Peptides against a protein of PDB entry 3PUK. Designs and how they scored, part 85

Target 1, 227 residues: chain A of PDB entry 3PUK
Amino acid sequence: ERGLKSVVWRKIKTAVFDDCRKEGEWKIMLLDEFTTKLLSSCCKMTDLLEEGITVIENIYKNREPVRQMKALYFISPTPKSVDCFLRDFGSKSEKKYKAAYIYFTDFCPDSLFNKIKASCSKSIRRCKEINISFIPQESQVYTLDVPDAFYYCYSPDPSNASRKEVVMEAMAEQIVTVCATLDENPGVRYKSKPLDNASKLAQLVEKKLEDYYKIDEKGLIKGKTQS

## One batch from the design tools (peptide; made by RFdiffusion4, then SolubleMPNN)

Design b2_p10_5_s3 (from b2_p10_5, 6 letters changed)
Fold by OpenDDE base, seed 1:
Structure b2_p10_5_s3 (fold): chain B 227 residues (1-227), chain A 10 residues (1-10)
Amino acid sequence: as target 1 above (227 residues)
Amino acid sequence: MSLHDIDVEE
């Protein structure tokens, strides 16, 4: 079996780099906190050079304009990352780059997407959602990007119950993106002790998997796979 | 599949 890192890299290569590839053209790539970790987990700088990336920049930092080059934004669909993008292209006279290709790691809310279209539509050549919201650690191990998950899931304070539910939903969504990337619909296994957190998360994952495979990219229904 | 998509030819 191919390692998860290789699978993730192949997905990014096909969904992002192949999608915007132009012969002989170099791009500047803009990353946020999550995508920096993601790419660092599954590729090297030499791999990015082969894909036509000349330099990587942090979207949160102030950057000098390179107006003759196009920019590839590989970012999470968050207000913070979107606001940074908008700053790069918000002024017609002060655009930092020639044009933008945007690839979101997850579903972009309509409010954010509409904000982008309203402000920068003429500068955007491509915008796509690729649904990779996890970091591969080992061949069969991955890490989720859910802030404060440990705190809320294991907090004895009942006032955190609502936040715990939100965190579990986010975790379940990211697990489904792993399954989608691997093209698998696995059986869910868990240990419920000492808390019922694992059972609740498992139920959320199962429900979301069913919803995802009910209508996938090809309109196919997939059966359960061994995991 | 992307719910939002922009594809503009240069």
Scores: peptide ipSAE 0.145, ipTM 0.793, DockQ to the pose 0.550
Fold by OpenDDE base, seed 5:
Structure b2_p10_5_s3 (fold): chain B 227 residues (1-227), chain A 10 residues (1-10)
Amino acid sequence: as target 1 above (227 residues)
Amino acid sequence: MSLHDIDVEE
C-alpha cells in the first residue's frame, strides 16, 4: 500500500539525513510549504526524531533563535524559501542557528545559489540538491506540485496556451523525478482521450527521461523498465 | 549529482 512512500522516505533518509548525521547531535529542521507536504506524506514525527531532528519549523514564520543548534533546511529552491533562509543567517543581524545544512528538492538556479554564497557562505556546512519534486500518495500514486495545472490544462481559452506549455513542462519534470527516485526508465502509458494533454505530457516525459539517462552520472543508457 | 555542492568540514 505504501511502496512509493517507502521509496521516497528511503531516498530522503539517504540523501538528506544520513548525509548530515552526526552522533549525538540534534538539529532543527526548517521546511517550506512543499517539503512540509512531502515529509507528511512519507514519514512520522517519530521517524524524524530517529534521524536526529528535535523539532520542525516553518521557514516562512518568524522563529526565535536557537543559536546553539544547527539547522537543517529542507526546502524548495525558490526565491521565497531562499529569502527566508537568508534572513536567518544574513549579516545584518545575529544568525538564528549555529550553522546551516541546506538540501534543495530540485536544482537551485545559479542566481539563487550565488545569492546564498554572497551573504551566508560562512554559515553553511552543507548544500546539496536532491531530486524529489513530487508527493507520494500510495504505492503507485503521487501528486504533483504545479500551480493551476488543472485550470490551464483544461482551459478552452487559446490565450492560455503559453501557460499550459509551462505547466506541462513543470509536470514532466516532476514525473521524471519520480522515475529517477524509483530508478526506472519506463515505457510511458497514458489515456489520450478525450483531450490530448496526456499525450503531450507523455512525450515530454519520454524526452526528459532520455535526456536524464543519457547524461546521467554514470553515462549509462538504461533500457525501458516496466511500470 | 548536484550542480551545487558545499561540504565544509566541522
Scores: peptide ipSAE 0.168, ipTM 0.800, DockQ to the pose 0.576; fails the geometry check
Fold by OpenDDE base, seed 2:
Structure b2_p10_5_s3 (fold): chain B 227 residues (1-227), chain A 10 residues (1-10)
Amino acid sequence: as target 1 above (227 residues)
Amino acid sequence: MSLHDIDVEE
């Protein structure tokens, strides 16, 4: 299948499950709100079982320790999710699991990463950042996970200008993760509206794409593809 | 490409 869902699943399988797979080993997988939605959109529980996941748990909930099993954290790089992880491994006596594999859905801020290293380094076997910050829909359609995006983008209230900018940045970042997942550097097209939101977003996306490919491909900028 | 990478052998 050439649908976006299959592409996303393939990306997760390669970047996460294949990366930490050990023969005969089962892991507990910890998910946050975003990754729960993400996986539910592109796979079934049977798929996860095939990848060596015995159970999935919500990282935000209180959980019973399973100290003999390793945990796979597939989470967003947010303070909330990171804090939950830190609580699982912050104390030797309070370790919930044997060890941790961490896969972030986006770039983790240095401050959070350093905090993790300082407190839980001995418990971490793997930490990797992947670029999936969107929810796939049917065909080549996706949705962004940006709270209140519609409200702020179309607000005529000038007091919301700063928040609008933050939302636009977040949207642009997530669009870039779609492009990265699809391995595309698209020419950005948009329809001009009375509001300049589309133009601004396009500019942000173009800038972020340029930055991404400079970093990710050792300075190689891919030519623009059709999207 | 990950900005941060930890890979510890078991």
Scores: peptide ipSAE 0.159, ipTM 0.799, DockQ to the pose 0.601
Fold by OpenDDE base, seed 3:
Structure b2_p10_5_s3 (fold): chain B 227 residues (1-227), chain A 10 residues (1-10)
Amino acid sequence: as target 1 above (227 residues)
Amino acid sequence: MSLHDIDVEE
């Protein structure tokens, strides 16, 4: 049985580390809150060393410049993480690192992407979206990182309906990234009682899966699987 | 699947 943790690690290794690897070169890796949890769930520090990472730094913290080294940013496409990146490279005179490789865990909004290009384009060697926005727990179990999901999904207050929808969209998106990572297009099962939240979420997942698998990375249409 | 992809040689 392929453990989800192993699959996730292999995906990260291929999509991130192999993508920017250079023989004999060490990089500093910058992580945010989510990617710290993600990597902690599926690898060890020794694994990262083998991939050419000498130091792991928290992107949110103040860091000393290491101008002779390239930086690998493995971060979520959030304003907070992007702003931290911009602080590292936004000033032409005070760049913290030699160059940047950016790997986003999910689709980066155009607004954020354009902001990066406008401010730091000359410092960026690579920017890619890898679509891993979940944390593996067990072989077939994962957790979602959606802030306030419990509060809004189970709120009896009708005024939270809009926020509930946003949260459900985010959850559905993360579930789709699991499917993408596993290269699966499964049928969805759910329990609808006592609330209809599960049904709504299932519908969102199905819709997003349909959209995602219209055309795969190779331009091929994927059918449904029984996973 | 990536909407944005930058690849610049060193």
Scores: peptide ipSAE 0.154, ipTM 0.799, DockQ to the pose 0.630

Design b2_p10_5_s4 (from b2_p10_5, 4 letters changed)
Fold by OpenDDE base, seed 3:
Structure b2_p10_5_s4 (fold): chain B 227 residues (1-227), chain A 10 residues (1-10)
Amino acid sequence: as target 1 above (227 residues)
Amino acid sequence: MKLYNIDVPE
């Protein structure tokens, strides 16, 4: 399989499961709303079992402690998901799991990272960003899971202008993760009418692509993808 | 150069 789904799964396998794998060890995996959709789009439960995951739990739900097992958190860098993690490890006397491996789907803001570091640093074995913030639908189709994107992009209320910018930024970041996953630096096409939303988003994507490849893990500058 | 289309729902 050469489609987008297989590429996404391969990246997750390499960046997450291979990174924290220990022979003979089983882990509990915690997912949020986005990562549940993401994994459902690119793998099966049998695939996760092969990667050493015994149980999948929803991070938002109340869960019973399993203190002898390590937990793999594959979550979005949002206040909601981070707060749920903190509830699992915030109290020394009430830790739900033996230790935590945290893999964020995108850049984790310093405010959230510092909050984690201040509360749970001793329980964390890994904390990485894997930069997959989209859901593959088909070989060449993906969706962006940005809450209230439609509302803020098309709200006639001028008071929503600030929120619209935040949504546009989030969408642009997700698109960049698609390009990064495919190892591409493309040009962007957009429709200019009737609103300038597409134009604005395109500009944000171009800017973020430039920034991403300038400061990538290898410190390389990647030009526009040829062909 | 590969080009990607951004379609924003109307």
Scores: peptide ipSAE 0.021, ipTM 0.473, DockQ to the pose 0.020
Fold by OpenDDE base, seed 5:
Structure b2_p10_5_s4 (fold): chain B 227 residues (1-227), chain A 10 residues (1-10)
Amino acid sequence: as target 1 above (227 residues)
Amino acid sequence: MKLYNIDVPE
């Protein structure tokens, strides 16, 4: 199957589960709000069991320690999720789990990364970014998880201009992760009328795609592919 | 885009 859901699942399987797999080892997986939606969109619990996940926990909730098991954190690089992780491992004597594997859905800012390193680096076995910041819906359909995007994009209030820009940037970043997941560098097409939202977003995506492929993991410049 | 990929020995 070439559907977007299957592509996303394959990427997660390769980048996350295969990366930390140990034969006979079960892990607890910690999810936040976004990754809960993400995994729910592209896999079943049986799939996760096959990948060595015994239970799934919400990172935001208070949890009992399971000190004999390692934890797989599949989370967004947000202060909230990172703070929850730090509470699990911040105390050397009261770690909730045996060790941690951390996989961020997108770029983790240096400030957050350094905060993690300073607090509990010895407990971390893996820390990677996998660049999936969208929710696959259908074979060719995905959604973006940007709060109040509709409101700010279509608000006639000039006071929302700054927030609109932030929302547009976030959306563009997420779209780039879609392209990266598909290993595509497309030319972006848009409708110019009646509003300029699409054109603005397209320009942001084009710019971010260019930046992404100029400085990707391989250090390669990928030419434009078909849209 | 700066990526962080830490691989600590088991």
Scores: peptide ipSAE 0.006, ipTM 0.411, DockQ to the pose 0.760; fails the geometry check
Fold by OpenDDE base, seed 2:
Structure b2_p10_5_s4 (fold): chain B 227 residues (1-227), chain A 10 residues (1-10)
Amino acid sequence: as target 1 above (227 residues)
Amino acid sequence: MKLYNIDVPE
């Protein structure tokens, strides 16, 4: 199957599971709210077992230490998820797991990355960024997971203007990850009326696409996708 | 050129 769900799963398999695979080794996988939804949308527990995952844990929950096993963190680059990771491996307490593999669903800000490096660098075997910040729903349909996006985008309250901008940026970033997952650099069309939200979002997406594809992982410039 | 349409619901 060539649907979006399959593409997403293949990308995760390649970028995450194949990257940290070790023969005969089982890992505990830690998920946050977004990655729980993401994996639920594109795989089954049996698929994860085949990839060497024995147990899935919620990173936000209190968990018993399993110090003989390595942990695979597939999480969003948010302060909340990072803080939970830091509690697992920080110097304030004994580490919960033998070591950590960290895979972020998007770009991790330097501030968060530096915080991790400063406190837990010795426990980390991998720290990589993948570009999947959307939920595949159908073969050609995806969903963005931005809290309160609708409210801030359509709020008439001028006090929400700053938050609206943040939400628009987040949505644009997520859309770019869709394009990255599909290995496409498309043009964007939008309706400018009745509200300018679509126009603003489109401009942000185009700008971020340009930035993303200026230097890809191979150092190549990718032009607009032809179809 | 492949184009994606952004449709923001009203």
Scores: peptide ipSAE 0.013, ipTM 0.401, DockQ to the pose 0.020
Fold by OpenDDE base, seed 4:
Structure b2_p10_5_s4 (fold): chain B 227 residues (1-227), chain A 10 residues (1-10)
Amino acid sequence: as target 1 above (227 residues)
Amino acid sequence: MKLYNIDVPE
């Protein structure tokens, strides 16, 4: 059995680094909060150097232009990360880098995608979605990075019900990316007590798995696997 | 899942 960390790294290497690699070319890599955690969990700096990354920068921070180098954006499809990208290429100011390769960790909403296309399409060499929106902790353990998830899932305030649903949806989507990464379509088990959160989440995951595997990213239909 | 794949010539 392969460890989850190694599987995640192999997927990133194949889907991101191999996809944009050019012989003799070094890139600057831009990370956001999630992808910083993700890469930290499954690789070392030396691994990134071997993949042609010379410098890692935080997308949220102000950065000096390096106009002779191309940038690899490995980021989550959030308004915050996208806005930071647009500041690098989509503003009235000069672009910070020679060109951009963008890899989103999950589905990018049309609104954000169209915003990118409309603003700086000429600067983009590649834009792809990969399905890794979780953090591997160990061989069979992962964590999710959903803001305020704990608070809303366990809030006794009924006014938070709507937000709870949004959080649950986000968590379910992330869990599906785990399954996709492992190439699995499992049955979902859960503990029903003391709260029904696990049951609700399980139902959401099951539904999203069904939708995902109608036609997966390779155009294949996968039946249920054992779990 | 909906996937986006944009390839722009260098």
Scores: peptide ipSAE 0.006, ipTM 0.413, DockQ to the pose 0.714; fails the geometry check

Design b2_p10_6_s1 (from b2_p10_6, 3 letters changed)
Fold by OpenDDE base, seed 5:
Structure b2_p10_6_s1 (fold): chain B 227 residues (1-227), chain A 10 residues (1-10)
Amino acid sequence: as target 1 above (227 residues)
Amino acid sequence: EPEFLLHPKP
């Protein structure tokens, strides 16, 4: 039985590496904080070498130009990561790389997308969303990247209610990406005690799953799968 | 020509 790590890696291979593969070509890969953790959880450097990645760089750091090589940006759709990309290609005379392939781990807001198109469209060969916003840990375990989730979800302070809602929304979105990656529409199960957090999260997940399968590429609603 | 592929938000 292939674990979640293997499934995630296979998804990345097909959605990212196969999508931009060119025979005999090496690329520099740019990662942010999340995608660094993601790739570290499901592959080795040797795996990336086999996929034509020569060097991995941190998008947040100041980097020396390598103008003869194309860059593969595997990043989160955040203002911080996008701004770093824009700095790499914003000036025609100061492009750090030959061209860019961009793969976002999640839905990129139209505002950010339009900003990219307006500034750097000529340098971009491909821009795609791949919908992987979680970190696999074990065969059936994943970790969400939601800052301070524990703090807000278990806070007794009612003043944190609004922030708790935001956190739960983010968690639900990431859970849906797991389901999408596994091609699953599970029956959601949860522990209702001692707090209602699990039930609220379950409701959010169920709603988002329904929406996802209604508007997915196939336009088909899948029945519930085993969970 | 750049290719931009946007997908529905899950």
Scores: peptide ipSAE 0.041, ipTM 0.668, DockQ to the pose 0.677
Fold by OpenDDE base, seed 1:
Structure b2_p10_6_s1 (fold): chain B 227 residues (1-227), chain A 10 residues (1-10)
Amino acid sequence: as target 1 above (227 residues)
Amino acid sequence: EPEFLLHPKP
């Protein structure tokens, strides 16, 4: 069985690097906090070099312009990352790079997308959403990027009930991205004790899986897989 | 021309 790390790398290679590849062209790649962790978990710098990346830069840091090179933005669809991108291309006379390719790790809200279009549309060669919102750890193990998930899920304070639901929703969304990446529609297994958190999360995952395959880009509904 | 490929949120 191919490990989760290799599957994730193949997905990124196909969805991002192959999508914007030009023979003989080198790009600068811009990463945020999440995508730095993601790529670090499933590839090496040598792998990125083979894909035509000359250097990787942190989108949050001040960077010197490299106006002769195109930039590959592989970032999360957050206000912080989008604002950093807008700063790179907001001024026509002071663009950091020649042009931009943007790949979001998840669904980009219309508000953020419209903000990008209004300010920088002429500088963008391609903008695409991919579906990877998790970090592979082992062959069948992954971690989720949900801040304070432990605190809210295990909090006995009733005042945190609403936040707990928000956290569970976010976790369920990220789990669905794992299933999509693996091309699976699994049966969900969980331990319900001592708290009902696992049962609630399982129900959310099942619902979101159904929704995902119903609206799948290929128009295919995949049946349950054995895992 | 820029190509924007967006998908609905599941």
Scores: peptide ipSAE 0.041, ipTM 0.673, DockQ to the pose 0.718
Fold by OpenDDE base, seed 2:
Structure b2_p10_6_s1 (fold): chain B 227 residues (1-227), chain A 10 residues (1-10)
Amino acid sequence: as target 1 above (227 residues)
Amino acid sequence: EPEFLLHPKP
């Protein structure tokens, strides 16, 4: 049985590293908070070296220019990460790297994408979205990155209802990325508790799974697989 | 040449 970590690594290797591989070329890889955790969970530095990464850098930190090297940005499609990227390539005189490959861990909103295109299109060799918004821990266990999810989901304060909905949507989206990574359309199972959160989340996941597979890049609608 | 491969969000 392939553990979830190995599956995630294989996905990243195929979708990111193999996608931008060039013989004899080393790249600097820029990571944000999420992708740092993601890669740390499923690979070692030696693995990254084998994929042509000479060094990894934090996108949020000030970095010395390496103008003769290309950069691989493996980042979340957030304003913060995108803004850091834009700073690296904002002006001709301030370009930190020779060129950029950008791989987003999730769907990049049109607003952010348009901002990138308007400012840095000439510096970008490739921009692609992958669908990994979770951290693998065990063969069948993963964690979600939704800040304050527990607080809002279990808050008795009715004023948090709107935020609770947003959190549940985000959780559902991340769960779908697990399914996409595993190439599965599982039946959703849950245990009922005093609160109906599990049921609501299950419904959201099911709906999003249906939507995902209907618009799959391969145009394939997959039946339900083993959960 | 830059290549942009984006997916529509459902």
Scores: peptide ipSAE 0.048, ipTM 0.685, DockQ to the pose 0.701; fails the geometry check
Fold by OpenDDE base, seed 3:
Structure b2_p10_6_s1 (fold): chain B 227 residues (1-227), chain A 10 residues (1-10)
Amino acid sequence: as target 1 above (227 residues)
Amino acid sequence: EPEFLLHPKP
């Protein structure tokens, strides 16, 4: 069964494709490493064609200009992906596309946002955060994309303690995006191991869920979901 | 004019 995959696809369809759709208009879609995996996990190329995407390009690769077409950037809010976008539109004389729609998979830091605004705001038709930072695997299973998570979480070296905390924060944030996508505020359950990683992560998730729903898009406070 | 819809959560 593909319950979570279907939910994720529906979310992307409504938040991204329907949001920038214009009848009869085709767009080039730019993906990064994460969004390539994300879309591959929950849709087919035929689905993207139906949503008005003519071709998919890797944002990291060199690409020929198609100046008559608008571009849909579905990317993670990372310096690497943003820098690639800026290369496409940062130069007034060398814009690769007619205009850009940008959809970030998560919160875009102000530093990156300001950098975009300062260099190519005139080329941007829409910029939105859609809050999907996980890969659906099964109906109730997902994979987090946190670099070096295993290494730092299970490192016996105390010098890695600060990095371990950063990794756990990132993991917790991505778990919250799952809850947001499903519109759920679950009670957190975990299995304790010799290390306190699971307990720490659970606490972070609970805290972030509380914050998210207190200041959510609708300004609502959602109670705990029955589980 | 560009439309920016950012920061649904911190």
Scores: peptide ipSAE 0.043, ipTM 0.683, DockQ to the pose 0.665

Design b2_p10_6_s2 (from b2_p10_6, 5 letters changed)
Fold by OpenDDE base, seed 1:
Structure b2_p10_6_s2 (fold): chain B 227 residues (1-227), chain A 10 residues (1-10)
Amino acid sequence: as target 1 above (227 residues)
Amino acid sequence: MPEFLLRPRP
């Protein structure tokens, strides 16, 4: 496939599968709701088999232990997904799998990471954050997975104001991951009417892009991509 | 930052 889907797949292959691949070794892969959608959008089961994945399991579901196999967790950095992981490895005597490779789709909050570290650090062979928090739909089209975004963004109820801000922050973070995946630092365009939502979101995206492409350890800054 | 955690880089 061409376009954004191929770029996303290539990034996942490089950042996840190539990172933990061992010749001749098969792994069980654990997915959550978001990563199931993500992989379904950009690859086939045959592609995953080629990457050494024998079985895909839903992290939220009850699963039988396969203690002789290592597990690849490709999950969102959420309390729900982390708690499911901890149930698999929290008990030394009842580990679900031989060991874990963990790849988060976004920055993992320190609180969640510390919880993992305290419980099962010895079972983890790799823990890495990647920046893919969107679903590629077409060559130049993507969607964001933010529950109730429409409701909170357009609700006239003042009680939803704080929730609206949280949703907009989440959307902005996800948009930045699109730009990062494409290696782009674009100028953000928006329609200012009828509501100021687009303007607010644009400002959040611009700010987060600046933060993301801030001066690295070598003093490099990615300039704005010309449209 | 823990040794086994890799953060995404710009």
Scores: peptide ipSAE 0.021, ipTM 0.575, DockQ to the pose 0.277
Fold by OpenDDE base, seed 5:
Structure b2_p10_6_s2 (fold): chain B 227 residues (1-227), chain A 10 residues (1-10)
Amino acid sequence: as target 1 above (227 residues)
Amino acid sequence: MPEFLLRPRP
């Protein structure tokens, strides 16, 4: 299958499951709100079982310890999700799981990373950022998980201007993860009417794409792909 | 960068 869902699943399989796979080992997987939606959109429970996941737990819920099993945290780099993780491993004597593999859906801020490092480095076997912050819907359709984006983008209230900028930035970041997932650096196209929201978002995306693809591993600028 | 941290790259 060449659809976006298949591409996303393949990326997750490669970046997450293949990365932490050990023969004969089962893991508990911890998900937050976003990653629950993400995995639900691109895989089935049977797929996760094949990847060595025995059960899925919600990171926000109070969970019973399973100290003999390792945990795979597939979560967003948010204070809420990170705090939940830290509670699982904050005490040496009361760790909920044997060890942790952490995979963030996006760049983890240094402040959050340092907090993790300071609290439970010895329990972490892997910490990786995989850059998938969107929900695939169809072969060429995805959605963004930005709360209240519609309201702030279309609010006539000028007091919402600052919040509108924040949601636009978040949307642009997520769109860049789509492009990265597809290994594309497209020329961004938009409709300018009736509002300039699309234009503003396009400019943000273009800028972030330029930053993302500015220098590759060889120090070369990656050119634009065909739109 | 910490030894166990991997960042996405183009």
Scores: peptide ipSAE 0.021, ipTM 0.561, DockQ to the pose 0.278
Fold by OpenDDE base, seed 3:
Structure b2_p10_6_s2 (fold): chain B 227 residues (1-227), chain A 10 residues (1-10)
Amino acid sequence: as target 1 above (227 residues)
Amino acid sequence: MPEFLLRPRP
């Protein structure tokens, strides 16, 4: 059985690198905080070199233009990452790179997508959602990157109720990407006490799994798997 | 930071 790290790397290779591969062409790859952690967890620099990546840059940092090279953006669909991308291509006269390939780790909100489309559409060669929003730790362990999740899930302050819901939805979405990566539709197990947080999260995951498999390319509802 | 963040050398 291939470990989770190998499965994640294989998916990234197929969905990202094979999709934008051009013989003899090198690209600069731009990463944000999440995708830096993601790639660090499942590959080495030698692997990226084999896929035609010459240099990795942090999207949040100031960078010198390399106008003759195309850029591969592997980023999370957040306002911060999208704004950094837009700064690279926002000015017609001062584009940092020749063109862009954009791969989002999850569903990009329409607001952000429309902002990109309105500003930089002519510079974009590809824009896809990969749906890998977790960090593989080992064969059966992954971590979620949801800011302040602990605080909002366990805060006794009722004013945080709306934020708690947002955090739980984000966690559920990331869990679904794990299932999608493994091609699994599992039954969700949880411990109900002492708080109902686990139950609420489980319900959100189940609902999102149903939605995900209803929209699959084959139009087939995948049955529950025993995992 | 992953050890392999390389900045393009001019």
Scores: peptide ipSAE 0.011, ipTM 0.403, DockQ to the pose 0.024
Fold by OpenDDE base, seed 2:
Structure b2_p10_6_s2 (fold): chain B 227 residues (1-227), chain A 10 residues (1-10)
Amino acid sequence: as target 1 above (227 residues)
Amino acid sequence: MPEFLLRPRP
């Protein structure tokens, strides 16, 4: 039985590194906060070297241009990460790298995608979404990277209701990426008491799973798998 | 403009 970490690494290797691999070509890889944690959880630096990555850089930091090298952006589809990318390629004179391969950890909103297309499409060789928005911990354990999730889910303050919904949506999306990574469409189990948070989250997950598996690559509906 | 985006979900 392959642990969740190995499955995640295999998916990243196939979806990202194999997709942009060119013989003899080294790339600089740009990571954000989430993808730094993600890769740290499932691979070593030696693994990345084997995949043609010579240097890992933080996308949020100021970086010196390396105009002769292509850059691999493995980032979350957030305004912050996208804005950092755009700063790297927004001006011809200010391009930090030769070209970009972009791999988003989840669905990139049309607004962000359109912003990218409008500003630096000529610099982009690939742009893909790979649906990994969780951190593998153990064979059957993962964590979600949703800031303040616990606080908003269990806040007694009714003013946090809207934020609670946003957090639950984000958690549900991340859970769906786990299922997608495992190629599973599970039934969702939850404990209703003492609070209804689990029930609400379960419903969100089920809905998003249905949406995700509505049409597979072959145009078929993926049935429920055993939970 | 060439399409360079591949989405895993429809």
Scores: peptide ipSAE 0.022, ipTM 0.571, DockQ to the pose 0.354

